# Ledger of designs, part 4: peptides against a protein of PDB entry 4Y8H

Target 1, 222 residues: chain A of PDB entry 4Y8H
Amino acid sequence: TTIVGVKFNNGVVIAADTRSTQGPIVADKNCAKLHRISPKIWCAGAGTAADTEAVTQLIGSNIELHSLYTSREPRVVSALQMLKQHLFKYQGHIGAYLIVAGVDPTGSHLFSIHAHGSTDVGYYLSLGSGSLAAMAVLESHWKQDLTKEEAIKLASDAIQAGIWNDLGSGSNVDVCVMEIGKDAEYLRNYLTPNVREEKQKSYKFPRGTTAVLKESIVNICD

## One batch from the design tools (peptide; made by RFdiffusion4, then SolubleMPNN)

Design b1_p21_7_s2
Fold by OpenDDE base, seed 3:
Structure b1_p21_7_s2 (fold): chain B 222 residues (1-222), chain A 21 residues (1-21)
Amino acid sequence: as target 1 above (222 residues)
Amino acid sequence: SAAAAAARAAALGTDGVVVRE
């Protein structure tokens, strides 16, 4: 997995690759690693796919209830706190490594969470097996005051570095853009750089390719 | 109440999300 987050002047972008693996096996070539916690709070997940999905759904449900109870839009720091407390309670046994990002009435936010419940803050972040490949791109090209378009490009270039150089990463780039004062923009398969070429040959032979050498009718009923 | 239903739809719905497949 390669997941990244990048802050820009008016919001935050997260991006992910689309490969799921089971050891040496590619289990899914086009899985979704971007999860909605709330309309304007999204996360990218690395680690155990079931744990990343389940924990984000659980916190998403509780964030909705909290938002209704408080009559307030959900805050990224509330989601962060709920996630970290849940993960810490399970002492790293829930294998969720998350980049959590969003916009709320306090502005744009970008955080990471590790399975043991530690949290980090940054203007750019990467996690997963492809994180070093992604970070090499981020460290080389990140600057302050990125535009939306520059941040999407930087995030997608960082994911591509994981796709090309990490065995655990592959296929496509998914992107989610969270800009202040706008709806979140989820771009499923924003880049599809690994479209498989047409197969040169088919194993579909014409009918009659195998000759019938002998036919026998056996009565099985008395 | 209609207000609770509207608030729930706004919280968990597709409201505030643009999905481009």
Scores: peptide ipSAE 0.031, ipTM 0.410, DockQ to the pose 0.027
Fold by OpenDDE base, seed 2:
Structure b1_p21_7_s2 (fold): chain B 222 residues (1-222), chain A 21 residues (1-21)
Amino acid sequence: as target 1 above (222 residues)
Amino acid sequence: SAAAAAARAAALGTDGVVVRE
């Protein structure tokens, strides 16, 4: 997996690859690794796919209840705190590594969470087996005061570095853009750089391609 | 209430999300 987050001047972008693996097997070529916690708070997940999905759904439900109880829009720091406390309780046995991002009444936010419940903050972040490939791109091209378009490009270039160089990453780039004062923009398969070309030949050969060298008829009833 | 429905839609609904495939 390769997941990234990048802050820009008016919001935050997260992106992910779309490969799922089971050991050496590609289980799914086009899985979704971006999860909605609330309309304006999204996360990207690495580690155990079931754990990343289940924990984000659980916290999403609790964030809804908290929003109703407090009569307030959901905050990214509330989601962060709920996620980290839950993960810490299970001592890393819930194999979720998350980049959590969003916009709320306090502004735009970008955080990471590890399975043992530690958290980090940054203007750009990467996680997963492709994180070093992604970080090489981020460190080379990140600048202060990115535009929305520059941040989407930087995030997608960082995911592509994982797709090309990490065995655990592959296929497509998914993107989610969260801009202050706008609806979240979820771009499923924003890039599809691994579309297979048409097969040059068929494995269906004409009958008689393999010569019959000998024939014998044996009666099996006598 | 309309306020509770709006708050619920704003929390986990599809409202406020643009999906492009």
Scores: peptide ipSAE 0.023, ipTM 0.282, DockQ to the pose 0.025
Fold by OpenDDE base, seed 4:
Structure b1_p21_7_s2 (fold): chain B 222 residues (1-222), chain A 21 residues (1-21)
Amino acid sequence: as target 1 above (222 residues)
Amino acid sequence: SAAAAAARAAALGTDGVVVRE
């Protein structure tokens, strides 16, 4: 997995690759690693796919209840705190490594969470097996005061570095843009750099293309 | 399938999210 987050002048972007793996096996070529916690708070997940989905759904539900109880729009720091406390309680046994980002009445935020419940903050972050490939791009091209378009490009370039250089990453780039004063923009398959070319040959052959050399009918019920 | 995408979009609730496939 390669997941990234990048802050820009008026919001935050997160991005992910779309490969799921089971050891050496590609289990899914186009999985979704971006999860909605609330309408304007999204996360990217690395680690155990089931744990990333389940924990984000659980916290998403609790954030909705908290929002209703407080009569306030959900805050990224509230999601961060709920996630870290939950993950800490399970001492890293919930294999969720998250980049949590969003916009709320206090502004735009970008955080990371590890499975043991540690958290970090930054203007750009990467996690997953492709994180070093992504970080090489981020460190080379990140600047202060990025535009939305520059941040989307930087995030997508960082994910592509994971796609090309990390065995655990591949296929497509998913993006979610959270801009202050706008709805979140979830761009599923924003880039599809690994589209399979058309097959040069048809593999449909008529019946009888392979000759039957011998046939025997055996009654096994006698 | 378009049905799975539509079901996922419906489950996401449209308030405050623009989904582009």
Scores: peptide ipSAE 0.039, ipTM 0.469, DockQ to the pose 0.039; fails the geometry check
Fold by OpenDDE base, seed 5:
Structure b1_p21_7_s2 (fold): chain B 222 residues (1-222), chain A 21 residues (1-21)
Amino acid sequence: as target 1 above (222 residues)
Amino acid sequence: SAAAAAARAAALGTDGVVVRE
């Protein structure tokens, strides 16, 4: 997995690759690693896919209840705290590594969470097996005061570094853009750089390609 | 598929989210 988050001047973008793996097996070529916690709070998940999905749904449900109870729009820091406390309680046994991002009445936010419940804050972040490949791109090209378009490009370039260089990453780039004062833009398969070409050759051999060298009829019944 | 896109758009809800597939 390669997941990234990048802050820009008026919001935050997160991006992910779309490969799911089971050891050496590609289980899904086009999985979704971007999860909605609330309409304007999204996360990207690395680690155990079931744990990332389940924990984000659990916190998403609790954030909705909290929002209704408080009559307030959900805050990224509330989601962060709930995720952190939940993951810490399970001492890393819930294999969720998350980049949590969003917009709320207090502004735009970008955080990461590790399975043991530690959290980081930054203007750009990467997690997953492709995180070093992504971080090499981020460290080379990140600057302050990114535009939305520059941030989407930087995030997508960082995911592509994971796609091309990390065995655990591949296929497509998914993006979610959360801009202040706008609806979240979930761009599923924003880039599809691994569309398989049409098969140049037929794998169907004509009948008789394998010669019959000998035939014997054996009666099995007396 | 268009059906999967529509189901995903419906699941994501229209309020506050623009889904592009």
Scores: peptide ipSAE 0.019, ipTM 0.396, DockQ to the pose 0.036; fails the geometry check

## One batch from the design tools (peptide; made by RFdiffusion4, then SolubleMPNN)

Design b1_p22_6_s1
Fold by OpenDDE base, seed 4:
Structure b1_p22_6_s1 (fold): chain B 222 residues (1-222), chain A 22 residues (1-22)
Amino acid sequence: as target 1 above (222 residues)
Amino acid sequence: TTRPSAEELAAAAAAAAAEALA
């Protein structure tokens, strides 16, 4: 997995690759790793896919209840706190490594969470097996005061570095853009750089292409 | 391990896109 987050002048972008693996097996070529916690708070997940989905859904539900109870829009720091407390309670046994980002009445936010419940803050972040490939791009091209377009490009380039260089990452780039004063823009398959070309050869063979070399009838019943 | 069907994921993505457009 390669997941990234990048802050820009008026919001935050998160991005992810779309490969799911089971050891040496590509289990899904186009899985979704971006999860909605609330309308304007999204999460990218690395680690165990079931744990990332389940924990984000649980906290999403609790954030909605908290929003209703407080009569306030959900805050990214509230989601962060709920996630970290939940993950810490399970001492890293919930295999969720998360980049949590969003916009709220206090502004735009970008955080990371590790499975043991530690949290980081930054203007750009990467997690997953492709995180070093992504971070090499981020460290090379990140600047202050990024535009929305520059941040989407930077995040997408960082995910592509994971796609090309990390065995655990591949296929497509998913993006979610959270801009202050706008709805969240979820760009599923924003880039599809691994579309398979049409096969030059047809593998349609007529019946009987495999010759019967020998036939034998064996009585199995007495 | 029941993965959500491609249809459930597409429906969730379409619902999320429709809620993001509403």
Scores: peptide ipSAE 0.010, ipTM 0.261, DockQ to the pose 0.027
Fold by OpenDDE base, seed 1:
Structure b1_p22_6_s1 (fold): chain B 222 residues (1-222), chain A 22 residues (1-22)
Amino acid sequence: as target 1 above (222 residues)
Amino acid sequence: TTRPSAEELAAAAAAAAAEALA
């Protein structure tokens, strides 16, 4: 997996690759690794795919209930705190490694969370087996005061570095853009750089292409 | 049951981290 987050002047972008693996096997070529916690709070998940999905759904449900109870828009720091306390309770047995990002009434936020419940803050972050490939691009091209378009490009270039150089990463780039004062923009398959060319020939032949040369009926009951 | 060495625990943690990174 390669997942990234990048802050820009008016918001935050997260991006992910779309390969799911089971050891050396590609299980899915086009899985979704970007999860919605709330309308304006999204996360990218690495690690155990079932755990990343389940923990983000659980916290998403509890954030919705908390938002209704408090009559307040969900905050990224509330999701961060709920995720880290849940993961810490399970002592790393929930294999979820998350980049959590969003916009709320306090501004734009970008965090990472590890399976044992540690958390980091940054202007750019990467996680997954492709994280070093992504970080090489981020460290080379990140600057302060990125535009939305520059941040989407930087995030997608960082995911492509994982796609090309990491065995655990591949296929497509998914993006989610969370800009202050706008709705979240989920760009599923924003880039599809690994579309296979059309197969030159069909392997299906008409029925009867193989002639019946001989028939024999054998009675197997006495 | 022999207690795994610190090296076996580090290898298992590195393998689990590699799986968590995949």
Scores: peptide ipSAE 0.007, ipTM 0.257, DockQ to the pose 0.041
Fold by OpenDDE base, seed 5:
Structure b1_p22_6_s1 (fold): chain B 222 residues (1-222), chain A 22 residues (1-22)
Amino acid sequence: as target 1 above (222 residues)
Amino acid sequence: TTRPSAEELAAAAAAAAAEALA
């Protein structure tokens, strides 16, 4: 997995690759790793896919209840705190590594969470097996005061570095853009750089490729 | 490990897009 988050001047972008693996096997070529916690709070998940999905749904449900109870829009820091406390309680046994991002009445936010419940803050972040490949791109091209378009490009270039160089990453780039004062823009398959071309030749052998060398009819009924 | 199917993920993305348009 390669997941990234990048802050820009008026919001935050997260991006992910679409490869799911089971050891050496590609289990899914086009999985979604971007999860909605609330309409304007999204996360990218690395680690155990079931744990990332289940923990984000659990916190998403509790954030909705909290929002209704408080009559307030959900805050990214509330989701961060709930995720952190949940993951810490399970001492890293819930294999969720998350980049949590969003917009709320306090502004735009970008955080990471590790399975043991540690959290980081940054203007750009990467997680997963492709995180070093992504971080090499981020460290080379990140600047302050990025535009939306520059941040989407930087995030997608960082995911592509994981797609090309990490065995655990591949296929497509998914993007979610969260801009202040706008709805979240979920760009499923924003880039599809690994569309398989039509096979140049068929592996369908013509009839008679395997010659019958001998035939024998045996009656099995007495 | 139950993974959501590509169809469940597409339905969730379509539901998220429909809720963002409502």
Scores: peptide ipSAE 0.016, ipTM 0.298, DockQ to the pose 0.028
Fold by OpenDDE base, seed 3:
Structure b1_p22_6_s1 (fold): chain B 222 residues (1-222), chain A 22 residues (1-22)
Amino acid sequence: as target 1 above (222 residues)
Amino acid sequence: TTRPSAEELAAAAAAAAAEALA
């Protein structure tokens, strides 16, 4: 997995690859690793896919209840706190490594969470097996005051570094853009750089290509 | 890795604490 988050001047972008793996096996070529916690708070998940999905749904549900109870729009720091306390309670047994990002009434936010419940803050972050490949791109091309378009490009280039250089990453780039004062823009398969070309030949030959030399029908039931 | 200012971190922590008490 390669997941990234990048802050820009008026919001935050997260991106992910779309490969799911089971050891050396590609289990899914086009899985979704971007999860909605709330309308304007999204996360990218690495680690155990079931745990990333389940924990984000659980916190998403509790954030909705909290929002209703408080009569307030959900805050990214609330989601962060709920996620970290939940993960810490389970002492890393919930295999969720998350980049949590969003916009709320306090601004745009970008955080990471590890399975043991530690949290980081940054203007750019990467997690997963492709995180070093992604971070090499981020450290080379990140600057202060990125535009939306520059941040989407930087995030997608960082995911592509994972796609090309990490065995655990592949297929497509998913993006979610959260800009202040706008709805979240979920760009499923924003890039599809691994579309398989048409097969030049088929092994399905016409009937009769090989002659049947002999046929025998035997009834085995008396 | 570029980090937010100490003030931005303190604001985020204060917001998180306020939301945890709500």
Scores: peptide ipSAE 0.000, ipTM 0.179, DockQ to the pose 0.015

Design b1_p22_6_s2
Fold by OpenDDE base, seed 3:
Structure b1_p22_6_s2 (fold): chain B 222 residues (1-222), chain A 22 residues (1-22)
Amino acid sequence: as target 1 above (222 residues)
Amino acid sequence: TTEPSAAQREAEAAAAAAAAAA
């Protein structure tokens, strides 16, 4: 997995690859690793796919209830706190490594969470097996005051570095853009750089390619 | 090989159009 988050001048972008793996096996070529916690708070997940999905759904449900109870739009820091407390309670046994990002009435936010419940803050972040490949791109090309377009490009280039250089990453780039004052833009398969070409040959040969040398019909029922 | 759904082809065409307009 390669997941990234990049802050820009008016919001935050998260991106992910779409490969799911089971050891050396590609289990899914086009899995979704971007999860909605709330309309304007999204999460990218690395680690155990079931845990990343389940924990984000659980916190998403609790964030909705909290939003209703408080009569307030959900805050990224509230999602962060709920996620970290949940993960810490399970002492890293929930294998969720998350980049949590969003916009709320306090602005745009980008955080990471490790399975043991530690949290980091940054203007750019990467997690997963492709995180070093992604970070090499981020460290080389990140600047302050990125535009939306520059941040989408930087995030997608960082995911592509994972796709090309990490065995655990591959296929497509998913993007979610969360801009202040706008709805979240979920760009499923924003890049599809690994479309399978048409097979040059078929194993379906014309009838008669192999001669029938002998035929025998035997009735096995008396 | 599941062919991309009509919605995926439209999203790809919209993303390609957005990338060509940038």
Scores: peptide ipSAE 0.000, ipTM 0.252, DockQ to the pose 0.020
Fold by OpenDDE base, seed 1:
Structure b1_p22_6_s2 (fold): chain B 222 residues (1-222), chain A 22 residues (1-22)
Amino acid sequence: as target 1 above (222 residues)
Amino acid sequence: TTEPSAAQREAEAAAAAAAAAA
C-alpha cells in the first residue's frame, strides 16, 4: 500500500493506490483505501484492510452521534483522538495505519495514526510499504503554499512512485480533496495508468469446433 | 476480470458525491 496526504493553501488532499495483497498474491486490483469518517473528514488506510475499514466505520458512526449530540460539525481532531484511543486500547492488535485529513470550522488538518495509537502532524505524510517511494517524491517536490492543482499532482505523483516501485502497491490512484468552504471531492480512479490492452484474439470458439470422431455407450452396472 | 466497469466507477462517484452532499 501507498497512502499520502498533502496540505495546500485552502485545504488538504489524500491519495492512495488500489492494490490489495495476500502475501505474494494480488487479491484485488482496484480496492478502495480511502474511507469517509464524515462528509468532510476522510481517511486513507494501510495495514490490515478489514481493520482499517472496521475502525474507520466505527469512529465514523461515533463522530456522527457526537456531532448530533453537540450540535457541531465534526472535527478532525475529534476523529484523531477517538481513533488513537481505540487503537491504543488494543495495543497494536488492530492493524490500522491511517492518514486522517479533513476540513472543519477550525480549518484544514492532516494527521497520521499508527496501530499502537501514536499520532503525527505534518504538511505532507506517507504510510504503507510504498511510503519511502512516495516520500522521495514528496521531499523532492513539496513547497509551502501549494495550490489545489499542485497538491493533487504532487499526491498523485507520490502514489505513482509507490505503484511503480513497491510490490505491495499498484494499479490506480484514488484521490480525495477537502477544500475549505466546499464539499469533499472523491476522485475514484483519478489515474488508471495500468489498464491492460484489449486481448488481440478471443479464446472462445463456437460449439462444435471440435469434431466427434467416435461415440460408444458402455453399461458399467452389470 | 474484476476491473470496475465505467458504470461502476460512475456509481461509486455518484455514491461518493451523494454521500458528500448529505
Scores: peptide ipSAE 0.000, ipTM 0.239, DockQ to the pose 0.023
Fold by OpenDDE base, seed 2:
Structure b1_p22_6_s2 (fold): chain B 222 residues (1-222), chain A 22 residues (1-22)
Amino acid sequence: as target 1 above (222 residues)
Amino acid sequence: TTEPSAAQREAEAAAAAAAAAA
């Protein structure tokens, strides 16, 4: 997996690859690794895909209940704290590594969470087996005060570095853009760089491609 | 969606250690 987050001048972008693996097997070529916690708070998941989806759904449900109870829009730091406390309770046995990002009444936020419940903050982050390939692109091209378009390009270039160089990453780029004062823009399959070309040949060979060179009838009854 | 291989866990742990050292 390759997942990234990048802050820009008026919001945050997250991106992910779309390969799911089972050891050496590609289980799914086009899985979704971007999860909605709330309308304006999204995360990208690495590690065990079932755990990343299940924990983000659980916290998403509890964030909705908390928002209703407090009469307030959900905050990214509330999602961060709930995820952290849940993951820490399970001592890393829930294999979820998350980049959590969003916009709320306090601004735009970008965090990472590890399976043991540690958390980091940054202007750009990468996680998963492709994280070093992604980080090489981020460290080379990140600058202060990115535009929305520059941040989407940087995030998608960083995911492509994982697609091309990490065995655990592949297929497509998914993007989610969270800008202050706008709805979240979920761009499923924003890039599809691995579309197979049309097959030049068919396995439907014409009849007679294998010639009968000899026929013999053997009587098995005397 | 199997557990990351030992090598993937080591790569994720090395990435976590690199992120913690920054």
Scores: peptide ipSAE 0.011, ipTM 0.352, DockQ to the pose 0.108
Fold by OpenDDE base, seed 4:
Order: C-alpha cells, then structure tokens, then sequence
Structure b1_p22_6_s2 (fold): chain B 222 residues (1-222), chain A 22 residues (1-22)
C-alpha cells in the first residue's frame, strides 16, 4: 500500500494506490483505500484492509452522533482523537495505519495515526509499504503554498512512485480533495496507468485443437 | 493486506455511484 496526504493553500488532498495483497498474491487490483469518516473528513488506510474499513466506519458513526449532539460540524481533530483512543485501547492489534484529512470550521487538517494510537501532523505525509517511495517524491517536490492542482499532482506522483517501486502497491491512483468551502471531491481511479492493452492475438481455438492421444473405456460394473 | 470487507465493496459501489452521479 501507498497512501499520502498533502496540504495545499485552501485544503487537503489524500491519495492511495488500489492494490490489495495476500502475501505474494494480488487479491484485488482495484480496491478502495480511501474511506469517508464524514462528508468533509476522509481517511486513507494501510495495513489490514478489514481493520481500516471497520475502524473508520465505527468512528464515522460516532462522529455523526457527536456532531448531532454538539450541533456542530465534525472536526478532524475529533476524528483523530476517537481513532487514537480506539487504536490505543487495542494495543496495535487493530492493524490500521491511517492518514486522516479534512476540512472543518477551524480550517484544513492532515494527520497520521499508527496502529498503537500514536499520531503525527504534517503538511505532507506517507504511510504503507510504499511510503518511502512516496516520501522520496514528496521530499523532492513539496513546497509551501501549493495550489489545489499542484497538490493533486504531487500526491498522484507520490502514489505512482509506490505503484512503480513497491511490490505491495499497484494499479491505479485514487484521490480525495477536501477544499475549504466546497464539498469533498472523491476521484476514484483518477489515474489508471496500468490498463492492459488489447491482446494482439486471439486465443479462441476450435474444439479438438487438443488432440486425443488415447481413449479407454473402463467398465466399473465388473 | 486482507480481503476487502463486504463494507469496503459497498463503500466502493456507493462511491462509484456518487462519482457517476457527480
């Protein structure tokens, strides 16, 4: 997995690759790793896919209840705190490594969470097996005061570094853009750089292409 | 990475539907 987050002048972008693996096996070529916690708070997940989905759904539900109870739009720091406390309670046994990002009445936010419940803050972040490949791109090309378009490009380039260089990452780039004063823009398969070309040859063979070398009739009633 | 949960497939379908409706 390669997941990234990048802050820009008016919001935050998160991005992910779309490969799921089971050891050496590609289990899914086009899985979704971007999860909605609330309309304007999204999360990218690395680690155990079931745990990332389940924890983000649980916190998403509790954030909605908290928003209703407080009569306030949900805050990224509230989601961060709830995720942190939940993950810490399970002492790293919930295999969720998360980049949490969003916009709220206090501005745009970008955080990371590790399975043991530690949290980090930054203007750019990467997690997963492809995180070093992504971080090499981020460290090389990140600058202050990124535009939306520059941040989407930077995040996408960082995910592509994971796609090309990390065995655990591959296929497509998913993006979610959270801009202040706008709805979240979820860009499923924003880049599809691994579309298989049409096969130059037909593999349709007539019946009987495989020769019968021997036939034997066995009576099983004798 | 484990198999996508049924919920992840449903979220994927819902997100694909939302992206197709946007």
Amino acid sequence: as target 1 above (222 residues)
Amino acid sequence: TTEPSAAQREAEAAAAAAAAAA
Scores: peptide ipSAE 0.009, ipTM 0.331, DockQ to the pose 0.183

